# Ledger of designs, part 2: peptides against a protein of PDB entry 7Q4I

Target 1, 281 residues: chain A of PDB entry 7Q4I
Amino acid sequence: HENSTIAERLYSEVRVLCWIMTNPSNHQKKARHVKRTWGKRCNKLIFMSSAKDDELDAVALPVGEGRNNLWGKTKEAYKYIYEHHINDADWFLKADDDTYTIVENMRYMLYPYSPETPVYFGCKFKPYVKQGYMSGGAGYVLSREAVRRFVVEALPNPKLCKSDNSGAEDVEIGKCLQNVNVLAGDSRDSNGRGRFFPFVPEHHLIPSHTDKKFWYWQYIFYKTDEGLDCCSDNAISFHYVSPNQMYVLDYLIYHLRPYGIINTPDALPNKLAVGELMPEI

## One batch from the design tools (peptide; aimed at target 1 F199 H209 F214 Y240)

Design b1_p8_3_s2 (made by RFdiffusion4, then SolubleMPNN; from b1_p8_3, 3 letters changed)
Fold by OpenDDE base, seed 4:
Structure b1_p8_3_s2 (fold): chain B 281 residues (1-281), chain A 8 residues (1-8)
Amino acid sequence: as target 1 above (281 residues)
Amino acid sequence: GPDFSLPE
């Protein structure tokens, strides 16, 4: 007894291609579980690896493995997407193989935006990039125009985008995107609560889980609190989610219900013009 | 870059 009419509408109108950062050693250990849980709710799901896996739908990118190659893999992933899949979706999500994403909530956030608007969303960090950049672990989503600008305008120009494959991938793509005027959007809900999270729910929900010296508090672009007020009711992503926890989250979010409680969705906002953003809170 | 390791 479920009504998914609005979700189905958004599935059609806000098409999301999800590409998952993975490696051959994690195909079975992690990536497979993404495919069996939240990844199935993407319009298209691709695993970006260094080895092909037809069962997983993994692509072998011409990159090495290891943290020092993540930037290279990100560049190649988006090049691959642009060449083969740019018209298969409106929005293009990067996530790790230990990121859990509630795709319906992401579609809800993205609904008012044109995919032709040069914008991307995620957990915004403030260092290194003037407008901010999106945390790699929390996952970040680019509009189709953002992908085009990244691949066509930024990547070919060493002055705009780092040609070396070294560096923090999220910082580097953030620099590149800023240099081609792709805007770092505000992913917070109307109450100012975040939607993309670089840690598991427990770490955000529990007050005083970290001390004030923890780097996260210095990196977060928007001031945020711990506890239940930390997170939107329409949260989109969490990071460091184990394979087992992915199934738990799937059960809790999509199956487990308190008897007698019915949730009514908020009305969809008005669509924005190309280039227009929602006001920041 | 930042240390993304989980705190204890």
Scores: peptide ipSAE 0.033, ipTM 0.731, DockQ to the pose 0.716
OpenDDE base, seeds 1, 2, 3, 5: peptide ipSAE 0.032, 0.032, 0.031, 0.030; ipTM 0.736, 0.733, 0.724, 0.724; seed 2 fails the geometry check

Design b1_p8_3_s3 (made by RFdiffusion4, then SolubleMPNN; from b1_p8_3 with S1G S8E)
Fold by OpenDDE base, seed 5:
Structure b1_p8_3_s3 (fold): chain B 281 residues (1-281), chain A 8 residues (1-8)
Amino acid sequence: as target 1 above (281 residues)
Amino acid sequence: GPDYSLPE
């Protein structure tokens, strides 16, 4: 019925550690549903919290809770990863407990890149950071080298990385990464369609869903359209996905099939050298 | 989920 040979190959060759931003109040309400759906397709899945939960595999980071602590939690999360898990994966994904990720599509995007290349991917925004930064809600993925540079070179230097825990999490990590020459990659597919999305599919697929004055259109780094041209056929992530919708998406993506339509995957691209990026579209 | 960067 189904041939998953290529997906299995990429699972082995493009190892992904997924860490989920959560808090104790959301362990049961949200996080466990990530674990029961798309999170099981990560090579390693860790929930970063302020309280330990052995059932969930949640880690208690030395941080407070609240939206104003997100930056602090991100710093501690990557410190924890570097100390305990830096060699357990090639790529390190940050996602929220209401982010849905098609991990196979992420592996496909990452396949040509060396994990020793200092690069990270996500939904790129243009304000505040010269090279851009990745939207926090859409999720973003760092190479192993990017994590090393962030933890070893950026975090210890207050001139390179904000020492306090205040500020917008996605902007602050973007500043830090730029300061240690981690490149903000282009995650668009060969047709110029995005792969990481800071909203649910409906918000991107439906034309005129939002006014053109909506902040998103001013923030997006690459010009994009609404409708079917908004999103790659190999899209990676969506945000603001409810627990129920995670199960719906799992069914639609991995179980529901239109009879008689056979998906033939494109050939894998050639691997890039260390430090080499795919040309921007 | 949490909110991140917003317009000034």
Scores: peptide ipSAE 0.186, ipTM 0.816, DockQ to the pose 0.137
OpenDDE base, seeds 1, 2, 3, 4: peptide ipSAE 0.125, 0.073, 0.073, 0.163; ipTM 0.810, 0.773, 0.768, 0.812; seeds 1, 3 fail the geometry check

Design b1_p8_3_s4 (made by RFdiffusion4, then SolubleMPNN; from b1_p8_3, 3 letters changed)
Fold by OpenDDE base, seed 1:
Structure b1_p8_3_s4 (fold): chain B 281 residues (1-281), chain A 8 residues (1-8)
Amino acid sequence: as target 1 above (281 residues)
Amino acid sequence: APDFSLPE
């Protein structure tokens, strides 16, 4: 027995379209398990591929496969969304087929923001883009206005957005979004803890998992620590989650309960005006 | 080690 009244309200008021970056070789191996776990909690779920799959609900984008085509696939995915689905949601999440997302926690973070505010959220990195960019693996979420600006204003202009399909997709979309004044938001909670994570929980929760020279510590935009203080109690995403671990996480988060412990959610914040952001910590 | 794609 559970009370999901607030979650149901947020499901209605904070509509999320999730698009999953995948390829034909991963339809059965990975993408199917997203659909059977966290993806079912999206308002709309679409798999972006190079081949159509009606059982998966995969779209064949006019792109090649391979790491060198990820930027091309991201551009075509958002073009497809803008043409067919821009009014089906308020927020548009990109995730990989090995990203796990707690969609309710994302809705909670997004609730105060207007979808007409040009903003996007994720795990913010500091190199290459002045305002920062969001890690591709952790997943990133665009407002409806951010998608409009990206597709209508940025993509058609080679001076604003890279025309070829090469480069790191997360950096390239970050450059394009900055050039059309889409703001890189702060996704941290009120305690300054992150919500989007580019690795599995174990890599963030265990102190000294990596050495201090590991690139991540130079890339992270906001100060972060390892251990229990690394992560928000309302964390949104983790990357490199295996298909088996998706089912484990689904069980642990949504089914397993310590008897006698009741979670009471915080009150929802007031909604912000169009163009207004929460103060950064 | 995590295999994160680095920018070019």
Scores: peptide ipSAE 0.034, ipTM 0.746, DockQ to the pose 0.140
OpenDDE base, seeds 2, 3, 4, 5: peptide ipSAE 0.032, 0.031, 0.033, 0.031; ipTM 0.738, 0.727, 0.738, 0.727

Design b1_p8_4 (made by RFdiffusion4)
Pose (drawn by RFdiffusion4):
Structure b1_p8_4 (pose): chain A 281 residues (1-281), chain P 8 residues (1-8)
Amino acid sequence: as target 1 above (281 residues)
Amino acid sequence: SSWELPPS
């Protein structure tokens, strides 16, 4: 058994809308499994695709397929969410169909922040954007104010926001958000451990590639060696998670427990004023 | 592996 009263209270206090980038080829192979595992734990779940689907209730964006249209799908998805769902949630998560999210830990991290604060969170990378950009695969989450500025202020101005549908979706939204004074938040825990991860847990716990000009060690904004210390007890996301591994992570995280070891929750921080972030690590 | 490639 489990007492989930605290998480149920945060469910109502910190509404998270999750949108999943997918395509018709992945509807049954991947997107279904996201819906059956962590997707149902969001306040609202939306599958953004180029075609409709009964099972997912997928939204067909007016955007073609291919890696060259991922940026177009991101712009159209946030436009659609602003048009139809801006008051349906406080926080707006973008995730791939191979992202796994512990939604309860996302509500824990977001609790102190005002949805009116212009901020977004994720795994922070250094290149191409001065304040950093968030890994698209680890998932990134925008405040309601960040979504308003993106749709209302950045998309209509081609100088601030790339108008073509090509490019790295996460780098481009990183540029549009920096250009409209949306802050790149720090998602690490108070001990400095990461919460958002672009790889599976094994790759962070046991880093095989050893600082050998591998892109990850160059891209990471906050320097870390990772290893067994890499990851927070309240980590939020992993990526390159297969459809089968979605169910395994669900089992190991939510069901399997060592008898007699009771997780005691850390106290929630006090709410922050509009425009304020937590003290830096 | 694809995860070893830098983001495009």

Design b1_p8_4_s1 (made by RFdiffusion4, then SolubleMPNN; from b1_p8_4 with W3Y S8K)
Fold by OpenDDE base, seed 4:
Structure b1_p8_4_s1 (fold): chain B 281 residues (1-281), chain A 8 residues (1-8)
Amino acid sequence: as target 1 above (281 residues)
Amino acid sequence: SSYELPPK
């Protein structure tokens, strides 16, 4: 009926801890739907909140709620991960409670990389950070070494990492990571198509959905277009995914099939040495 | 979180 042998191999070899940015008001409204859909495909799933929820597996971080506290929550989340879970995975994904992730596609992208390589991936934006930074909404994934450098080297040093909890969390972590030589990787596929998306599929797939003056086109690090060529066949994430849409995506991706069409996976690439990256396209 | 608007 289904052959998941390669996916099972990658599940074992490319271990992913997913932490979900949430808050107590969204535990039932949003976060539980992540747990019931794509989050179940993570090797470990943790919800980072301000209140504990044993049913959800939510952690109460010592932070306030609201958009202005997201950077504080991100810092505390990674501190918590480093203290309790750094050996539970090889890669550490941040996602929002309205981000949908195809974890198998992320494992495929990450497969050649060493977890000891100081690298992170996501939807790369060009402003504020010289090497770029990863969009918070699209989700971003740090190697184990990147987490170590962030928590041990960057966070304790106010010259390297912002001590205040204010600011855009994705920009601030991007600055911190750059300052400890964590590389902003290229998450595009071999055809130059993106894998991490800061909006819903519809916003990327439909041509002329946005004006070219829309901020996204000035922020995106790599040139991209709208339409089917916008997105990899191995896309990893989408943002602003409603709870209902998560179940729709789960059905479409994992269950719905056109009768008589079988896709064969590409061969796995060669593994890279520690510190080695794939060449940029 | 919401990222509909760019960072300031």
Scores: peptide ipSAE 0.046, ipTM 0.753, DockQ to the pose 0.510
OpenDDE base, seeds 1, 2, 3, 5: peptide ipSAE 0.045, 0.041, 0.040, 0.041; ipTM 0.757, 0.748, 0.746, 0.745; seed 5 fails the geometry check

Design b1_p8_4_s2 (made by RFdiffusion4, then SolubleMPNN; from b1_p8_4, 3 letters changed)
Fold by OpenDDE base, seed 1:
Structure b1_p8_4_s2 (fold): chain B 281 residues (1-281), chain A 8 residues (1-8)
Amino acid sequence: as target 1 above (281 residues)
Amino acid sequence: SSFEKPPK
């Protein structure tokens, strides 16, 4: 008893390939729960690992495991996508195996943008990169042109992109993308509320959950508040979501309904030209 | 508590 006509239209017009950062020890513990929940709503879902798993649909990238290899894995993941899947989607989402994503809300945000626009979106942080960079844990989404520029223009040039595999992967990709004029977009809604979140909903929704000295408040690019006004009604992602909480979120978002409340979606915005962005708020 | 580590 649901009308999904607009969601089905966006599924066709805003094609998303989701790649999940994982490792062999997390295939059964975490990654399979992504596949069984929000990952099924991607147009294409790929798990990027160091070992192949045909049941999961995991790819073995030529990289080591551990935090010191995340940048190496990100580079190899996007090389693999560009070689095999660049035409399978319009947008390319990186997420962790403990990130939960409402893919329909991401399609809504992306709808006005051309995939030929060199842009990417996520939770924007201000340090280290002049235009900012997107939090790795919240997940970030590149346009097809952004992937092309990253793989073809940035990665082969050590002056534009770090050749070794060390460093924070989100900072390093942010530097590389800036160096090839891929724009760090604004993912906030029309009310200035965020859509990509580097923590669980509880950490954003509860006022005074953290001290004002907490690093996040120094890193966030746009001014944000705690409480119910922190988060868009069309929020896209949350991080540190346990496997059990993925099923809870799937139930709450897609199945549980307050009887007598009907959501009417806003009208879709006009499509932008290639290279055009929505005004920042 | 699940807090992201600062990138640097």
Scores: peptide ipSAE 0.062, ipTM 0.806, DockQ to the pose 0.589
OpenDDE base, seeds 2, 3, 4, 5: peptide ipSAE 0.057, 0.048, 0.059, 0.057; ipTM 0.792, 0.762, 0.798, 0.795

Design b1_p8_4_s3 (made by RFdiffusion4, then SolubleMPNN; from b1_p8_4, 4 letters changed)
Fold by OpenDDE base, seed 1:
Structure b1_p8_4_s3 (fold): chain B 281 residues (1-281), chain A 8 residues (1-8)
Amino acid sequence: as target 1 above (281 residues)
Amino acid sequence: SPFDLPPK
């Protein structure tokens, strides 16, 4: 008994290709569960690996495995996307195989933006990159123009983009994108609440869950609080979500309903011109 | 985990 008219409209107008960072050891353990849950709501879903898996729809990139190869895998993933899929979507989401994403909420955030605007969104961190960079675990989404600039302008130039495959993947892509004038957008809602989260909901929702010395509080670009005010009602992503928790979240978000409570969506904002951003809070 | 470290 759902009215999905607006969601269906956004599905067609805000096309999202989701690529999932995974490896052969996680194809069955983790990646398959992404495909069976939130990944089915992407317009296109691709698993980026070092081994091909036709059942999963995994691509074998010419990279090694391990944390020290994540930057290399990200570069090859976006090269693959640009070569084969740049016109299949308007926006290109990177997520881990333990990231859960509410794709409808992401489409809502992205709706006013042109995919020809050089911009990307995620959980913004402040160190290492002047404009900030987006947390790898929370997932980050590039516009089509951002992907073009990254692959065509940044990657071929060692002065703009790191040539070797070592380093923190999210920091390195952040540096490259800044160097080609791709803007690090503000993902917060109109109340200043975040939408992309590098941990599970529990870690963000419970006050005093971490010590104030915890690195996260020094890394966040925008001031945030713990508790119920931490997170947007239209939150987009959470990280470190187990396969079982993905099914629980799917049930809670898309099936479980409190009887007699109906939410009415806000009106869509006006579309922005190419190069125009929403004002930051 | 609340004790996880950033990639860098």
Scores: peptide ipSAE 0.048, ipTM 0.771, DockQ to the pose 0.556
OpenDDE base, seeds 2, 3, 4, 5: peptide ipSAE 0.041, 0.037, 0.045, 0.043; ipTM 0.764, 0.753, 0.767, 0.760

Design b1_p8_4_s4 (made by RFdiffusion4, then SolubleMPNN; from b1_p8_4, 3 letters changed)
Fold by OpenDDE base, seed 2:
Structure b1_p8_4_s4 (fold): chain B 281 residues (1-281), chain A 8 residues (1-8)
Amino acid sequence: as target 1 above (281 residues)
Amino acid sequence: SSYEKPPK
């Protein structure tokens, strides 16, 4: 028996729409496994594709497929969300069809923030964008106000947002969001540990998995270590998670329990005013 | 999508 009372409260108070970046070739191979695992814990789950799939709840966006169309798909996805779903949630998560997300941990991080605060969270990278940008693979979450600013203020203005559909989608949205004063938040926990991860848990948890010359160490906005101290106990996301590993993670996180160990959650922080951020660590 | 390489 499990007590989920706080998680149920946060499910109601911190509503999350998850949109999944996918394509028709991945509907059955990847996207359906998101739907069958962590995607069930979103308040709303939408798959953004180039083809409709009623079984998956996939939307056909007016974009082509391929790596050069990811930015176009991101723009059309948020336009679609703004037009049809802006009031269905408070927060709007982008994830890939190989991203795994612990939605409860995301709700916990987001709880103090107003959805009317122009902010977004993820794994922050430092290049290309002055305030940083969030890794596309780790997934990133926009407040309702951030979505409004992106769609209404940034997208229509070629000076604020790239009109072409080419480019790195995460960098391009990061530029657009900065240009409309959407803040790149700090997603780290109170111990300074990250919550959004652009790789599988193994790559972060195992010391010296990569050398210090690996690009990630040059891109990460906040200093981080490998090993058990790499990652928050309330980690939110991992990337490059295979369909099979999604079910493994679901089992490990939500079902497997060490007998005789009871985890008591920390108290919820105080809610912030509109425009207020948590203090930097 | 693949993010094994840095964005360019």
Scores: peptide ipSAE 0.058, ipTM 0.780, DockQ to the pose 0.560
OpenDDE base, seeds 1, 3, 4, 5: peptide ipSAE 0.048, 0.047, 0.048, 0.057; ipTM 0.757, 0.752, 0.756, 0.764

Design b1_p8_5 (made by RFdiffusion4)
Pose (drawn by RFdiffusion4):
Structure b1_p8_5 (pose): chain A 281 residues (1-281), chain P 8 residues (1-8)
Amino acid sequence: as target 1 above (281 residues)
Amino acid sequence: SSWENDPV
C-alpha cells in the first residue's frame, strides 16, 4: 500500500503537460511504452509526430522526418501547444520516446516557481548559449510564460530564433529562450545533486569514461565528478532508456521498497514571486 | 554506443 495524498495535491497545484517527440517507426516500438509507464502520470500527455495514430492519438505536425527536422518539430509542437493548450497546464515538458520521467519529482521541483516566471529547467550544458541550454534527451520543462515568449516573441523574429528546421533542437530552443529573457533555471537539489540525466542511471553512478576529452565533461555547466553521489533521491529524468527498461524503472521506483524504511517528504518551500528563482546552490 | 557520440 501507499499514501499518495501529497502527490495528488501537487497533481492539481502543479499541472504538467508532457509532449513526446516521436515518428511513425517508433509509434509501437517506443512511444506506446512511454504512454503505458510515466506518460499517464502527466496532467496532459501529447505525442508529437509527422503522422496520425489511433493508439497514441498522435498530432501530425506539418514537418518531414529525419534528424534534420527535429528543430521544426519542436517549433511546431510549442506553436500547437500555445494555440490549443496554453491554459491547460502550468508547465510544459519536452521529452524523447527514450526519456524516463519521475513526474512526481518534477512537481516537487516546480512547486515554488510561478508559472508566470519566464524560466525553463533541465540538464544544463555550457556550449553555444551563454546562460546554458538543456539536454533534449534528459527532457526540459518551460513555464507557461516561457511558452508564450517562445511562440509570441521568438518564433516571429528570425534574428532571435533560427527559421530553418535544421540543427540541434535543444541548442536552438536554448538560443530563442535566452533571446526573449527566459531564464535557464538550476534543477539540482539543495545538496547539489543532479535531477535531470541524459544517460541511464548506471552511466552516472559508475562513470566509465574518465574526463578523457569525452564531450559530457566539457559540456556540463555545473562541474561534478558524478559517481555514487551523482543523483538526487528526487531525480526527475533518465534517457537512452529502452522500452523494456521503462517498465523496470516503474517497478523499482514505484513498487519495490525495503520493508520498514519509510520515505519522509522534505517540506515544500514557500511560493516565490514572479521573476524569482530559489537561492543558488 | 550512440550515447558515447557527441550529440551536436

Design b1_p8_5_s1 (made by RFdiffusion4, then SolubleMPNN; from b1_p8_5, 4 letters changed)
Fold by OpenDDE base, seed 2:
Formats: C-alpha cells, sequence, structure tokens
Structure b1_p8_5_s1 (fold): chain B 281 residues (1-281), chain A 8 residues (1-8)
C-alpha cells in the first residue's frame, strides 16, 4: 500500500503543463513512450510538432523540422500555450521526446514559489547568459508569469528576443527571459545536489565516466560532483533516455521497492510571496 | 558516445 496524499495535494496545488519537443518521425518512436510513462503524471501533456497527431495529442506548429528550427518551434510552442493553455497550469515544462521527468519531484521543488513570480528552473549553464540559462535537453520549467513575460513582452521586441528562428533554443530563450527580468532559479536541493540532468543517470552516477575537460564541467553553473552525491534524492530529469529506458525508469521509480525501507517525506517549506526566492545555498 | 554530445 502506498500513501500518495502529499503527491495528490501537490498535483492539485502545483499544476504542470508539460510540452514535449518532437517531430513527425518521432511520434511513434519516442513521443508515444513519453505519453505512456512520465508524461501521464503531468496535469496536461502536449506534443509540439510540425504535424498533427490525434492519437498522440500532437499540435502542428507553423515551423519547419530540424535542429536549426528548434528555437522557432520553442517560440511557437509558448505562443500556443499562452493563447490556449495559460490558465490550465501554474508551471510550464519544456522537455524533449528523450527526456525523462519525475513530475512529483518537480512539484516539490516548485511548491513554495508563486506562479506569478517571474522565474524558471532547470539545469543551469553559465556561458552566453549573465544569470545563466537552462539546458534544453534536461528540460526547463517556466512559471505562468515567466510565460506571460516571454510571449507578451520579449517575443514581440527584436531588441529583447531574437526574431530569427536560428540559434541554440535554450540559449536564446535564456537571453529573452533575462531581458524581461525572469530569474534563472536555483534548482539544487538543500544539500546542493542537482535535480535537472542533461544526460542519462549512468553518466552522472559513475565517477570518472567523463574527462574533466568535458564541456559539461565548464558549462555547469553550480559546482557539482560525480558519483552518488551527484544527484538529489528528489532528482527531476534526465536526458538521452531511450524509449526502453523510460519504461525501466518508470518501473524502478514507481514500482520497484526495497522491502522494509519506508521513506518519510520532508515537510513542505513555507510558501513564498510573489517575487520571493528560496535562499541561495 | 553520449559523452560526445553537444551542450545543445
Amino acid sequence: as target 1 above (281 residues)
Amino acid sequence: SSIDKDPL
């Protein structure tokens, strides 16, 4: 027997719309497996594509396909969300069709924040953007106010937000959000451990899996360690997760239990005022 | 390998 009372409360109080970056060639290969695994735990799940798919609930955005169109797709996705879904959620997660997300852990991180606070969270990188930006692959979550500022204030102004559809989508949204005073939040837990990860768990958990010269160590905004201490007990996301690995993770996280070990959840923090952030650690 | 992936 499970007691999900707190998770159910957070599902109601911290409403998350998840939008998945995909393309028509990945609807069946990848996106469908998101829908069948972690995506079912979002309050609303939308697949942003260039073609409609009624089985998937995919939206055809007026964009081309390919890596060079990701920024264009991100802009159109948030425009679509703002027009049709801005009141359907409090928080708006972007993920890729190979990102895995533990939505309950994201709700826990977001719980103290007002959705009217102009903030967003993810795996923070330090280059290109003064306050940092969130890794596209790890997924990033905007408050409702952050979405409003992005769509209404940033996108219409070429001085604040790049009008062209080219560029790294995560860097470009990071620039736009900074220019409208949306804060790049700290997603680390109280022990300073990360929650959003741009690689699979194996790459973060195994010490010396990467060379110290690997770009990630130069890009990460906060100091991080390898091994078991790499990752919060309440980790939120991993990237480059294959369709098969999504089902494995779903089993390991939600079904497999070590007999006789009962975890007591930490108490929820106090809710913050509008514009207030958690103290930096 | 996934280790050679771009920061994008």
Scores: peptide ipSAE 0.054, ipTM 0.796, DockQ to the pose 0.636
OpenDDE base, seeds 1, 3, 4, 5: peptide ipSAE 0.053, 0.042, 0.045, 0.034; ipTM 0.816, 0.786, 0.794, 0.749

Design b1_p8_5_s2 (made by RFdiffusion4, then SolubleMPNN; from b1_p8_5, 5 letters changed)
Fold by OpenDDE base, seed 5:
Structure b1_p8_5_s2 (fold): chain B 281 residues (1-281), chain A 8 residues (1-8)
Amino acid sequence: as target 1 above (281 residues)
Amino acid sequence: SSADVNPL
């Protein structure tokens, strides 16, 4: 038998709205497989598109399609969330239609934080933004207060947030969030291991998979190692996950068990005050 | 993907 009592508690206490960046050409090819796998474990799941799809629960945002419109789509997605869903969750995850997320591990990371703390988490990169920004592909999660500040304080002000729809969406939201004093949190575990990953598990777990000159090593905010120490045992996300690999990951994480090995969860940390962060490692 | 990781 499986005991999910703590996971059920966290599902109720750490409510997550997941919004998925997609487009009409990917509704059936990719987004549907998110809905059939890890997206079921979100408290609310919404697909942000340019076309409505009632079978998928996709929203038609007033944006064009293509990579050059991702920043425009991100702005409209958060406006839509703020207008319709700001009270439906405590935390608001952006993911791509090829991101896989272990939502229980995200709830565990978020548990001590107040949703009224202006903070966001993800795979932190160091360029372009002084405090860093979160990688778009790894997915990133905003507190309710971070969403409020982004939509109400940043977006209406061209001095704080880029009004044009062009640019790298993750960099641009990172600039906007910094300008309204939303903190770029540390998502690492107590051993200093990452939780949000901009690539598939294989690329992080296998040493020397990438050259030392690979851009990722220059972009990563915190020093990280390759191999088994690359990744938290409570990892949250991976990117470039194919539709078939989403079902494989669902099987491996939630169904496949090594007989006779029982994992006892660590005790939940103490809750932080509003505005308080966990100590950096 | 709908979005890619930013290249250098």
Scores: peptide ipSAE 0.031, ipTM 0.720, DockQ to the pose 0.322
OpenDDE base, seeds 1, 2, 3, 4: peptide ipSAE 0.030, 0.028, 0.027, 0.029; ipTM 0.739, 0.726, 0.706, 0.725

Design b1_p8_5_s3 (made by RFdiffusion4, then SolubleMPNN; from b1_p8_5, 7 letters changed)
Fold by OpenDDE base, seed 3:
Structure b1_p8_5_s3 (fold): chain B 281 residues (1-281), chain A 8 residues (1-8)
Amino acid sequence: as target 1 above (281 residues)
Amino acid sequence: PPYSENPL
């Protein structure tokens, strides 16, 4: 027998709306595999597209397709969420249609934080934005207050948020959020290990997979190690996960068990006040 | 370059 009592409690207390960045060409190729795997563990799952798909639950946003429209799609996605879904969740995850997410681990990270705290989490990068910004591919999660500030305070003001649809989506939202005092949180675990990853597990777990000159090592906000110590035991996301690898990860994480090993979860931390953050490590 | 534009 599996005991899910704590996970069920967190599902109720830490409500997550997941929105998936996709396009019509990927509805069947990628997005449906998110829906069939990790996306089923979100409290609400919405696919943000340029075409409606009732089988997928895809929304047609008023945006063009292509790389130069990702920022436009992110703005329209959060406007849509604010208008229709701001009370349906406490936290609002952006992920790509090739991001895999362990939603229970995200709920565990988010549990102490108030959704009224203006904060967001992800894989923090240091360039372009003073406080850092979160990698788009690793996925990032906004509090309800962060979404409110983004949509109501930042988006209507061209001085705070880029009005055109061009530029890097993750950098541009990072600038907008900084300009409305949404804090770039620390997503690391109590051992200082990362939880959101912009690559597949193999690229993080295998030592010397990349040269020290690889851009990632210059972009990471927090110093991280390679190999088995790269990643939290409660890791949240990986990017560039193929549809087949989503089913492999779903099996490995939720079904495969080493016989005779019982995991006991740590105690939940105390809840923080509104505006309070966990201590930096 | 920003991650979303140059993954490799």
Scores: peptide ipSAE 0.066, ipTM 0.793, DockQ to the pose 0.303
OpenDDE base, seeds 1, 2, 4, 5: peptide ipSAE 0.056, 0.060, 0.053, 0.049; ipTM 0.792, 0.791, 0.781, 0.766

